# Peptides against a protein of PDB entry 4CIC: the designs that were tried, part 6

Target 1, 148 residues: chain A of PDB entry 4CIC
Amino acid sequence: KVSTKGHYGVQAMFDLAQHFGEGPVSLKSIAERQGLSEPYLEQLIAVLRKAGLVKSVRGAQGGYILAREPRDIKVGDIIRVLEGPIAPVESVSQDDPEHSLKFDFSVTKSVWEKVKKSIEEVLDSITLADMLKDAEEAQMAQGYMYYI
Target 2, 147 residues: chain B of PDB entry 4CIC
Amino acid sequence: KVSTKGHYGVQAMFDLAQHFGEGPVSLKSIAERQGLSEPYLEQLIAVLRKAGLVKSVRGAQGGYILAREPRDIKVGDIIRVLEGPIAPVESVSQDDPEHSLKFDFSVTKSVWEKVKKSIEEVLDSITLADMLKDAEEAQMAQGYMYY

## One batch from the design tools (peptide; aimed at target 1 V2 S3 E83, target 2 K1)

Design b1_p9_4_s2 (made by RFdiffusion4, then SolubleMPNN; from b1_p9_4, 8 letters changed)
Fold by OpenDDE base, seed 2:
Structure b1_p9_4_s2 (fold): chain B 148 residues (1-148), chain C 147 residues (1-147), chain A 9 residues (1-9)
Amino acid sequence: as target 1 above (148 residues)
Amino acid sequence: as target 2 above (147 residues)
Amino acid sequence: KEALTLPGE
């Protein structure tokens, strides 16, 4: 499962993409639209800013913007920043030495590496621009259903 | 990440596949070979047996066998039995009602559904027979490096 | 119903 952190991080980045080119967006406005607490969003944005995916703008109309165009930000980039490397298996913490016999069974490892590669390929194939396009198509489809 | 339960479940099922056709294998022998505690393995095997992936054999040479041929057991089948449905996003536990505002943003949901489908396709494409073949190929490659 | 967890959990 994508962590709650990864999930909400993608939502927050998508909100910033929807407002890209309109100027800085306040954390409060993002939090309200996405149903997030402002303190939680502040923590997410701090990480995303440090990674260079988001920029802060100072002043009376201050807030946050995407640091790059939506087409230049992959979903995989957001997930890697918030969660680290995509790992299909929990690293058995070294701290339980009795059960963490790393039988690094080459065969089982290869299965999880295939899963990892598949997830990476999917997440790296989707940009924030692709998500914007999908949202527009969904709105048009709903609009047509109300007129029929 | 695949849970520790899913990971060790696949290892235990693979051990049973390696001994398929040789008769029943004791839980003790599987636990020793796979570096698992016998009580933990007993819990895993109980779930796998209830799901019909493993059979118990009674008697002096009693133990466990695969309930089906290795080619008829997918990695995805093992994972679904041990972990349930493959979900790409944590179900935000209903217990934090304030933050579980299901903004079911259709777009974000579609991303996670694509990830889910991709994982399912990979895990359903790999059988225990495929894993056996990969193990044999790896052993042959190691054997050729010693000559 | 615990489903397959992705990285970091």
Scores: peptide ipSAE 0.069, ipTM 0.811, DockQ to the pose 0.536; fails the geometry check
OpenDDE base, seeds 1, 3, 4, 5: peptide ipSAE 0.066, 0.065, 0.068, 0.064; ipTM 0.807, 0.809, 0.812, 0.815; seeds 1, 3, 4, 5 fail the geometry check

Design b1_p9_4_s3 (made by RFdiffusion4, then SolubleMPNN; from b1_p9_4, 7 letters changed)
Fold by OpenDDE base, seed 5:
Structure b1_p9_4_s3 (fold): chain B 148 residues (1-148), chain C 147 residues (1-147), chain A 9 residues (1-9)
Amino acid sequence: as target 1 above (148 residues)
Amino acid sequence: as target 2 above (147 residues)
Amino acid sequence: KSALTIPGE
């Protein structure tokens, strides 16, 4: 499962991609369009900004923009920034030392590594530009269904 | 991330696969070998049994066995039984109606569906028999490093 | 109930 954080992060980044080249977008406008709380979005954007995926624009028409072109931002990049390395198994929190038997069974680990690799490959194969294209195609398809 | 439940479930099922054909294995022995608490394992086994992946054998030499051959149990089957459908995105719990804006953005949903499909394909491509084979190969490789 | 959670959730 992509965390709510990852999910909303991708939504927010996609919103910024839809407005790429149009200038800075306010957090309020993103929050409204994506159904996010503004405080939550602010936290996400702060992380994304620190990672260099988003830029803050200051001024009366200030807001946020993508720091890179949509084609240069993978979904995997967003997820890694927000959630860290894609770990297929929840690391049993190191905090319970007693039950963190690192039963490093190499075989079970290999299963999860395969899952990880597969997830990474998928997420790294999808850019914000790909998402934009998919959105355009979906809109065109809806438009055609209304004309039939 | 596979939950701890899924992870331990796969470990427990793999332990049963390693002993497949040898008769019933006690929960205690599985717990000891896999580093699991017996009460936790009991909960996992109860779910797996209800799903028909494990059978309980009664008697003095009672315990648990795989209900199917290792080749007929996919890792994906174990995960689905323990965790339910592979959901790439946590469904924002329906319980907070206010923030569960089902922003069913079709595009973001499609991304997660692709991830889901990929995970399912991987997990459904791996059987307990495949895991047994991998374990044997790993043991052989270790044996060769000692010579 | 944490199903196969992609890291982050």
Scores: peptide ipSAE 0.072, ipTM 0.818, DockQ to the pose 0.628; fails the geometry check
OpenDDE base, seeds 1, 2, 3, 4: peptide ipSAE 0.062, 0.066, 0.051, 0.058; ipTM 0.806, 0.812, 0.807, 0.810; seeds 1, 2, 3, 4 fail the geometry check

Design b1_p9_4_s4 (made by RFdiffusion4, then SolubleMPNN; from b1_p9_4, 7 letters changed)
Fold by OpenDDE base, seed 4:
Structure b1_p9_4_s4 (fold): chain B 148 residues (1-148), chain C 147 residues (1-147), chain A 9 residues (1-9)
Amino acid sequence: as target 1 above (148 residues)
Amino acid sequence: as target 2 above (147 residues)
Amino acid sequence: KSFLTIPGE
């Protein structure tokens, strides 16, 4: 599962991509546009900044910018930063040690590894630039539907 | 996420596939082989039975069997039965309604739909028969390493 | 290790 954290992280990064080249944006403005709480967004941005995907700009017109161009940030990069390694199966929580007979059933493991690889390939094939393009195309398509 | 439920469900179904054609197996025997609690396995089997993936056999030699041949059961079928629709993103828990502004951001949704489709394609491409074959190949490979 | 979940389903 891409957690809520991963989902909102991609939304926040996409918002930053939409404003790329316009200068720094405030967390408040991102939170408002993306329907996120500002405190939650602060936590996400802190992680993304530490990972070098986002930069903080200081000053009266300060805020955040993408640290790289949208074409140089994969969705997979964002997810790995926020979620860690893409895992198709919930790690059996350490808490029930008795059922943690990790029958590391090699065959079932191979199924999940195939799923993992497939997810990684998809997420690594999509950049923030691709998302921007998709958004533009969607807006154009909507514009045409209003004229028909 | 394939939950622990989905993971163990696939393991239990694979165990039944390994014994397919040998008659009914007891839940106890499956639980022991797969390292599952019997009560937990009972819950899994109940769901799988209701979905028509497993049959119960009554009698002194009663137990459970696959309802279909291993080749006719996809991993995706098992996961859909146990987990519901394959969702690449955790459903935002209903509990924080205020932040549940489902900004149904169409572009981010499309990313997750692509991921969903990819997962579905993989899981629907793998049958219990494929898993049996993989297990046999792995056993053969181990056997050759010992010689 | 988190698994991919779709919001709203």
Scores: peptide ipSAE 0.082, ipTM 0.818, DockQ to the pose 0.190; fails the geometry check
OpenDDE base, seeds 1, 2, 3, 5: peptide ipSAE 0.066, 0.070, 0.072, 0.073; ipTM 0.810, 0.819, 0.816, 0.821; seeds 1, 2, 3, 5 fail the geometry check

Design b1_p9_5 (made by RFdiffusion4)
Pose (drawn by RFdiffusion4):
Structure b1_p9_5 (pose): chain A 133 residues (1-84, 100-148), chain B 132 residues (1-84, 100-147), chain P 9 residues (1-9)
Amino acid sequence: KVSTKGHYGVQAMFDLAQHFGEGPVSLKSIAERQGLSEPYLEQLIAVLRKAGLVKSVRGAQGGYILAREPRDIKVGDIIRVLEGSLKFDFSVTKSVWEKVKKSIEEVLDSITLADMLKDAEEAQMAQGYMYYI
Amino acid sequence: KVSTKGHYGVQAMFDLAQHFGEGPVSLKSIAERQGLSEPYLEQLIAVLRKAGLVKSVRGAQGGYILAREPRDIKVGDIIRVLEGSLKFDFSVTKSVWEKVKKSIEEVLDSITLADMLKDAEEAQMAQGYMYY
Amino acid sequence: EEAEEALEE
């Protein structure tokens, strides 16, 4: 199961990545395109802003823009920002879960917002039918 | 975060794997060694038994034993048993989570109870200090 | 100094 925070955090950062070249966009516009609740997005952006992943701009087309280029933002970075009598007895079971954790970390660190932008272009495109191989 | 069910399901199955050659053990003994609640364990075992992963033995010093050898039980098998208008718009974000799911499935299918038994022996051993 | 700090905030 993926948490609401992870899903919406990545969705919002990806929406900003899709508008990075065009400039700032409003939070309302992000919520509209992504189907997110504005109050929840406002809280999410506040953390991402404190983390230096997004920045606000005061322009007419003010609003929010990525604070780092998409190629320099791993999906794992976004997740890391959003997340927060004695004896020793080794647990092999826990070691299995550590391996699961490591693998997830590896996957999320292997994907940047730029990689997601490239995938978005390839997957949702249109072309003449002869070119589908 | 790992669910209580996944953690306790794997812990209980591994305890049975550690006692596979010796024979059946009681549920009380599993709960004691693993620090588990007996009521929760009993419910857990019932599902594992229905799935053919564990079997009850009448015996006298009877109890429960694995229904398949440890080498034939993947950790992923245990997890899979315990777990249960319109338009199209592709979500690249969801595709990321599909990749995460695939990697977890791969890790859990690559480890059997036999692998865990081998790891348990190697990690919890004692030996002359010169051999470290 | 206080003015600079307020501007930075």

Design b1_p9_5_s1 (made by RFdiffusion4, then SolubleMPNN; from b1_p9_5, 5 letters changed)
Fold by OpenDDE base, seed 4:
Structure b1_p9_5_s1 (fold): chain B 148 residues (1-148), chain C 147 residues (1-147), chain A 9 residues (1-9)
Amino acid sequence: as target 1 above (148 residues)
Amino acid sequence: as target 2 above (147 residues)
Amino acid sequence: EEEELEELE
């Protein structure tokens, strides 16, 4: 599962990709378009900036831009920055020492490793450029449906 | 992500698969082998039984058995019974109507649908029989490392 | 300090 943080992070990064080359985008404008709170988006953008996926631009028309071209940012890169390594199982909090999952059977682990690998392969196969292309194709398809 | 419930459910079902054909297994014995609390396992088994993946056997040697052969139970079937449909994104609680994810952009949804499909394909490709085979192969490999 | 993103209430 992708967390809400990962989900909103991908949305925010996709918004920045849609405006790539148009100059800096304000957090307010991203928040409004993506239906995010501005404070929440500020926290997300801070993490993404620290990871080098986003750049801050200063000035009267300041804001944020992608630090790399949309083709050079995978969805998997965004998720790893926001959530860390893709975990197929929710981490059972280490805090129950007595019921240490001692018998995390090698076989059950292998199932989750296969799931992990599959998720990673999908997320690493999709760039922000692929998402832009899919958006354009969807918009064209809607345009054709209104004219038929 | 698979929840703790899904994880432990797969472990419990795998334990029942290892004992398939040997007769009913007690919840206590499953709990001991899998490192689960017996009350927690009872709740899991109740759900799995209601879904028809497990059968209860009554009597002095009563307990639980798989309702189907290990080859006829996919990991995906267990997960769907315990967690429902595979959701690639944690459901943002529907409860904030104002911040309705109205613009759940068709494109972002398509990414998560691809992830969902990929997870489903993996989980539906693995049966309890496949897990049994993998366990046997792993045990053989350990046996060969000691000689 | 991992500033935990405040859960959107």
Scores: peptide ipSAE 0.017, ipTM 0.825, DockQ to the pose 0.000
OpenDDE base, seeds 1, 2, 3, 5: peptide ipSAE 0.017, 0.016, 0.017, 0.016; ipTM 0.820, 0.825, 0.826, 0.829

Design b1_p9_5_s2 (made by RFdiffusion4, then SolubleMPNN; from b1_p9_5, 4 letters changed)
Fold by OpenDDE base, seed 1:
Structure b1_p9_5_s2 (fold): chain B 148 residues (1-148), chain C 147 residues (1-147), chain A 9 residues (1-9)
Amino acid sequence: as target 1 above (148 residues)
Amino acid sequence: as target 2 above (147 residues)
Amino acid sequence: EEELEELLE
């Protein structure tokens, strides 16, 4: 599973990808287009910036840009930055030390590792450029449906 | 991600698979072997039983058995029973209706659908029989390291 | 850490 943070992070990064090469985009404009709260987006962008996926541009026309080309940013890179390592199993809250049964069961662990690997492979196979292409294709398909 | 419920459910089902053909296993014995609380295991087993993955056997030597052969139970079947449909994104709690932004963004949705599909494919590719085999192979490998 | 747990519930 991807958290809400990861979900919105990918959405925000995709918005920046759509504007890549057009100059800096304001957080306000991203928030408005993506339906995100501006304060929440600020937090996401701060993390993404620290990770070197986003750059801030200063000035009157300042804002944010992708730090790399859309083809050089995987969805997996965004998720790892926002969520850390992809965990296949939700960590049982550390707060119950008695039931923190170190699930030392190697076989079940291997199942979850396979799930993790599969998720990583999928997310690492999708770039922001792939998402841009998919969006363009979807828009073209919709355009054709209106002309029929 | 798999919930704790799914995780422990798979563990409990695997314990039942290890004892498949040996007769009914008590919840207490499963709980002890798997490090689960008996009350929690009772809840899991109730759901699994209702879904037809587990059967209860009555009597003095009563307990639970797999309702099907280990080869006929996928990990995905267990997860679907315990967690419902595999969601690639955690559902934002329905309780904030304002920020229930219907993520109408088709492209991001497609990414998560791909993730979902990949998880389903993995979990549906693994049976309890596969897990049994992996356990046997692991035990053999450990046995060889001691010699 | 805690905020990540809440996002996982």
Scores: peptide ipSAE 0.049, ipTM 0.789, DockQ to the pose 0.000
OpenDDE base, seeds 2, 3, 4, 5: peptide ipSAE 0.034, 0.030, 0.055, 0.030; ipTM 0.793, 0.788, 0.798, 0.792; seeds 4, 5 fail the geometry check

Design b1_p9_5_s3 (made by RFdiffusion4, then SolubleMPNN; from b1_p9_5, 6 letters changed)
Fold by OpenDDE base, seed 3:
Structure b1_p9_5_s3 (fold): chain B 148 residues (1-148), chain C 147 residues (1-147), chain A 9 residues (1-9)
Amino acid sequence: as target 1 above (148 residues)
Amino acid sequence: as target 2 above (147 residues)
Amino acid sequence: EEEELLEAL
């Protein structure tokens, strides 16, 4: 499951994608549009910036921009930066050494590995550019419904 | 992510599948084999029983059995029983009414719906019988490496 | 419970 952190991270990155090429966007404006708390967004942006997905621009019209084109940022890239490797199961820390009957959980582990792979494939198949396209298509569809 | 509850639930159900047709298995024996605490397993089994995936057998050799054949139980069925509907994202409870700028999160929501569907398809494609087969194949492969 | 599961996937 994608955490709230991943969810809002994708939203913030999508907002930056919508403004890509228009110059830097303020955190305040992203927060207002995306319904995020500004302090929480600051934390997300700090991580995304450190990972090189976002750039900070200084100045009176300073703010943030995507560090790459929307087509060059996968949803999976955002999630991996914010949450780490996509894991289907919480690593039960095997740190309780004593009753390690090494039940070869190989079979159950393989189930979760299949889930992991499936999630990774989906998230790596979706770019911010794909999301922009989907948003444009949705807006056009709404526009047509008002004219009918 | 599958919770620890889902993970251990699948393990417990797989243990019951390995003993399917052999009669009832004690919670203690499942706990010992699967490396689970007995109290935690009791909670899991109670939920699985209530959902009709497991049956309790009474008597001196009492315990639990699968309520259906291993081929008739999907991993997805176990997860849905233990965790509810497979959700890719926490439902941010929209319950804060005031600043509900209904940002039409439709696009971001669609991403998570795709993830959900993918997880469901995977988990619904795997039965306890498939897991049994995989275990048998793994044991045979180990046996052949020792010869 | 539901929140932990969502963080775990």
Scores: peptide ipSAE 0.089, ipTM 0.799, DockQ to the pose 0.000; fails the geometry check
OpenDDE base, seeds 1, 2, 4, 5: peptide ipSAE 0.067, 0.088, 0.081, 0.032; ipTM 0.793, 0.799, 0.803, 0.797; seeds 1, 2, 4, 5 fail the geometry check

Design b1_p9_5_s4 (made by RFdiffusion4, then SolubleMPNN; from b1_p9_5, 7 letters changed)
Fold by OpenDDE base, seed 5:
Structure b1_p9_5_s4 (fold): chain B 148 residues (1-148), chain C 147 residues (1-147), chain A 9 residues (1-9)
Amino acid sequence: as target 1 above (148 residues)
Amino acid sequence: as target 2 above (147 residues)
Amino acid sequence: DEELAELLA
């Protein structure tokens, strides 16, 4: 599962991609368009900025921009930044040391590794540019339905 | 992400698969082998039983068995029973009605749908029989390393 | 038990 954090992170990054080349976008504008709280978005953007996916622009027309072109940002990159390594299973808190019965969960582990690999492959196959293209195609399809 | 519930559910079902044909297995035995609490396992088994993946056998040698052959139980079946539909994104509680800005999240939705499909394909491609085979192969490989 | 609810949330 992608967390809410990952979900909203992708939305925010996609919003920035839609405005790529138009200059800095305010957090307020992103929050309004994406239905996010500003404080929550601020936290997301801080992480994304630290990871070098987003840049802050200072000044009267300041805000945020993508640090790279949309084609150079994978959805997988966003998720890894926000959530860390893609884990197929919620990290059973390693903290229960006592039931560390070293059950050679090798078989169950292999199942989850396959899931992980599959998720990674999907997320790494999708860029923000791909998402932009999909959005354009969807809009064109809707536009054609109104003219018929 | 597969929840802890899904994870432990698969472990419990795999334990039952390892004992398939040997008769009923007690919850206690499963719990001990899989490192699960009995109360937690009881809840899991109740759900799995209700879904028809597990059968309860009554009597002195009572316990649980797989309701179907290991080859007829997919990991995906177990996960769907325990967690419901495989959701790629944690259900943002639909309950915040106010910020229901119907933003046509069509594009982001499509991303998650692709992830969902991929997960489903993987989980539906793995049966308990496949897991048994993998376990046997792993044991043989370890046995050869010691000789 | 609160712990089980957190795991499902």
Scores: peptide ipSAE 0.027, ipTM 0.786, DockQ to the pose 0.000
OpenDDE base, seeds 1, 2, 3, 4: peptide ipSAE 0.128, 0.157, 0.075, 0.167; ipTM 0.790, 0.796, 0.788, 0.799; seeds 1, 2, 3, 4 fail the geometry check

Design b1_p9_6 (made by RFdiffusion4)
Pose (drawn by RFdiffusion4):
Structure b1_p9_6 (pose): chain A 133 residues (1-84, 100-148), chain B 132 residues (1-84, 100-147), chain P 9 residues (1-9)
Amino acid sequence: KVSTKGHYGVQAMFDLAQHFGEGPVSLKSIAERQGLSEPYLEQLIAVLRKAGLVKSVRGAQGGYILAREPRDIKVGDIIRVLEGSLKFDFSVTKSVWEKVKKSIEEVLDSITLADMLKDAEEAQMAQGYMYYI
Amino acid sequence: KVSTKGHYGVQAMFDLAQHFGEGPVSLKSIAERQGLSEPYLEQLIAVLRKAGLVKSVRGAQGGYILAREPRDIKVGDIIRVLEGSLKFDFSVTKSVWEKVKKSIEEVLDSITLADMLKDAEEAQMAQGYMYY
Amino acid sequence: DYSITLSYD
């Protein structure tokens, strides 16, 4: 199960990545395109801004823009920002979960927002039918 | 975060794997060794039994034992047993989560209870210090 | 039911 925070955090950062070249966009526009609740997005952006992942701009087309290029933002970075008598007895079971954790970390660190932009172009494109191999 | 069910399901199955050669053990003994609540364990075992992963034995010093050898039970098998207008718009974000799901499935399918038994021996051993 | 919840607070 993916948390609401993780899903919306990545969705919002990806929407900003899709508009990075064009410039700042409003939070309302992000919420509209992504189907997110504006109050929740406002809170999410506030954390991402404190983390240096997004920045606000005061322009007419003010609004929000990525603070780092998409190629320099791993999906794992976004997740890391959003996340927060005695004796020793080794648990092999816990070691299994550590391996699960490590694999997740590896996948999320292997994908950047730039990679997602490239995938978005390839997957949602159109072309003449003869070119589908 | 790992669910209580996944953690306790794997713990209980591994305890049974540690006692597979010796024979049946009581549910109370599993709950005691693993620090589990007996009511929760009983409910858990009932599902595992229905799935053919564990079996009850009448015996006298009867109890429960694995229904398949440890080498034939993947951790992923245990997890899978315990778990249960319109338009199309592709979500690249969801595709990321699909990749995460695939990697977890791969890790859990690559580890059997036999692998866990081998790891448990190696990690919790004692030996002359010169062999470290 | 799910075995894992990701991203966890």

Design b1_p9_6_s1 (made by RFdiffusion4, then SolubleMPNN; from b1_p9_6, 8 letters changed)
Fold by OpenDDE base, seed 4:
Structure b1_p9_6_s1 (fold): chain B 148 residues (1-148), chain C 147 residues (1-147), chain A 9 residues (1-9)
Amino acid sequence: as target 1 above (148 residues)
Amino acid sequence: as target 2 above (147 residues)
Amino acid sequence: KEALYLPAG
């Protein structure tokens, strides 16, 4: 599962993509549009900024912008920044030493590796620009439904 | 992430597949081989049995067997039984009503649906029989390294 | 219904 963090992170980044070229966007405005708490968004943005996906702009019209063009940001990039490496299986917390899966079941690992690879391929195939296009197409489709 | 439950469930099912045709296997033996606690395994097996993936055999030589042939059990079947539907994103718990993702962001949903589909395709493409073959191939490869 | 969780960060 993409964590809530990853999910909301993608939403926030998508919001920034929708406003790309319009100047800095306030966290408050993003939070309102995306239905996120501002404090939570602040934490997400801090991580994304540190990773170089988002830039902070200072001043009266300050806020945040994408650090790169939407076409240059993959969903996979966002997820990796927020969640770390895509792991299909919850890493058995190191802290339960007794149930350390001693048995490196290579075969079961192979299954999860295949899943991981598949997820990575999907997420790396989708950019914020692709998402923008999808949104535009969806809006057009809705517009056509109202005219019928 | 496949939960620990899903992970161990697949391991347990794979163990049963390795012993398919040899008769019933005790939970104790599975637990020992797979490095699982017996109580935990019992819970997993109960779910798997209820779903019809495992059968219980009674008697002195009783235990558990696969209810179907390894080729007829997909990893996806096991995961769906143990975890429910494959969801790429944690369902925001219904219980935090205030942060109900009111915005049905159709676009973000589409991303996750693509991920879901991809995961399902992978998991449904792998059977316990495929896993058995992979294990055999791995053993053969190891055997050749020693000669 | 515990959904398959991808890596929770």
Scores: peptide ipSAE 0.191, ipTM 0.810, DockQ to the pose 0.645; fails the geometry check
OpenDDE base, seeds 1, 2, 3, 5: peptide ipSAE 0.173, 0.183, 0.184, 0.098; ipTM 0.804, 0.811, 0.805, 0.807; seeds 1, 2, 3, 5 fail the geometry check

Design b1_p9_6_s2 (made by RFdiffusion4, then SolubleMPNN; from b1_p9_6, 9 letters changed)
Fold by OpenDDE base, seed 4:
Structure b1_p9_6_s2 (fold): chain B 148 residues (1-148), chain C 147 residues (1-147), chain A 9 residues (1-9)
Amino acid sequence: as target 1 above (148 residues)
Amino acid sequence: as target 2 above (147 residues)
Amino acid sequence: KSALEIPSG
């Protein structure tokens, strides 16, 4: 599962992509548009900033911008920053040591590795620019449905 | 994430596949081989049985068998039974209602749908028979390294 | 490090 953190992180980054070139965006405005709590978004943005995906701009019109062009940020990059390496299986929480017998059975491991690779390929094939394009196409399609 | 439940469920089903045609296997023996607690395995097997992937055999040599041939059971089938539909994103736990604003933003949803489809394709492309074959190949490769 | 948990549907 992409965690809630990953999900909302992609939403926040997509919001910043939609406003790319328009100058800094406030956390409040992102939070409002994306239906996120501002404190939660602040935590996400802090991580994304530290990873160099987002820049903070200071001043009266301060806020956040993408640190790179939307085409240069993959969804996979965002997820890796927020969640670390894509793992297809929940790491058996350390808290139940008795069930922590990681019988990393080689064959089952290979299944999960295939899943991991597939997820990585998908997420690395989608940029924020691709998402922007998809959004534009969806808006155009909706616009045409109202005229038919 | 495939939950621990899904992970161990696939392991248990694979164990049953390895013994397919040999008759019923006891839960105890599966638990021992797969490093699972017997009570936990019992819960998994109960779900798998209800879904028709496993059969219970009664008697002195009672236990469990696969309900279908290994080639007719996909990893995806096991995961769907144990975990439900493959979801690429954690359902925002209902417990934080304030963050439950499912802004199912259409574009982000499409990303996750692509991920979902990719996972489903992979898991539905792998059968227990494929896993058996992979295990055999791995054993042969190890055996040849010792000679 | 929380691995990308694909939600068990």
Scores: peptide ipSAE 0.069, ipTM 0.811, DockQ to the pose 0.224; fails the geometry check
OpenDDE base, seeds 1, 2, 3, 5: peptide ipSAE 0.067, 0.061, 0.056, 0.064; ipTM 0.806, 0.811, 0.806, 0.815; seeds 1, 2, 3, 5 fail the geometry check

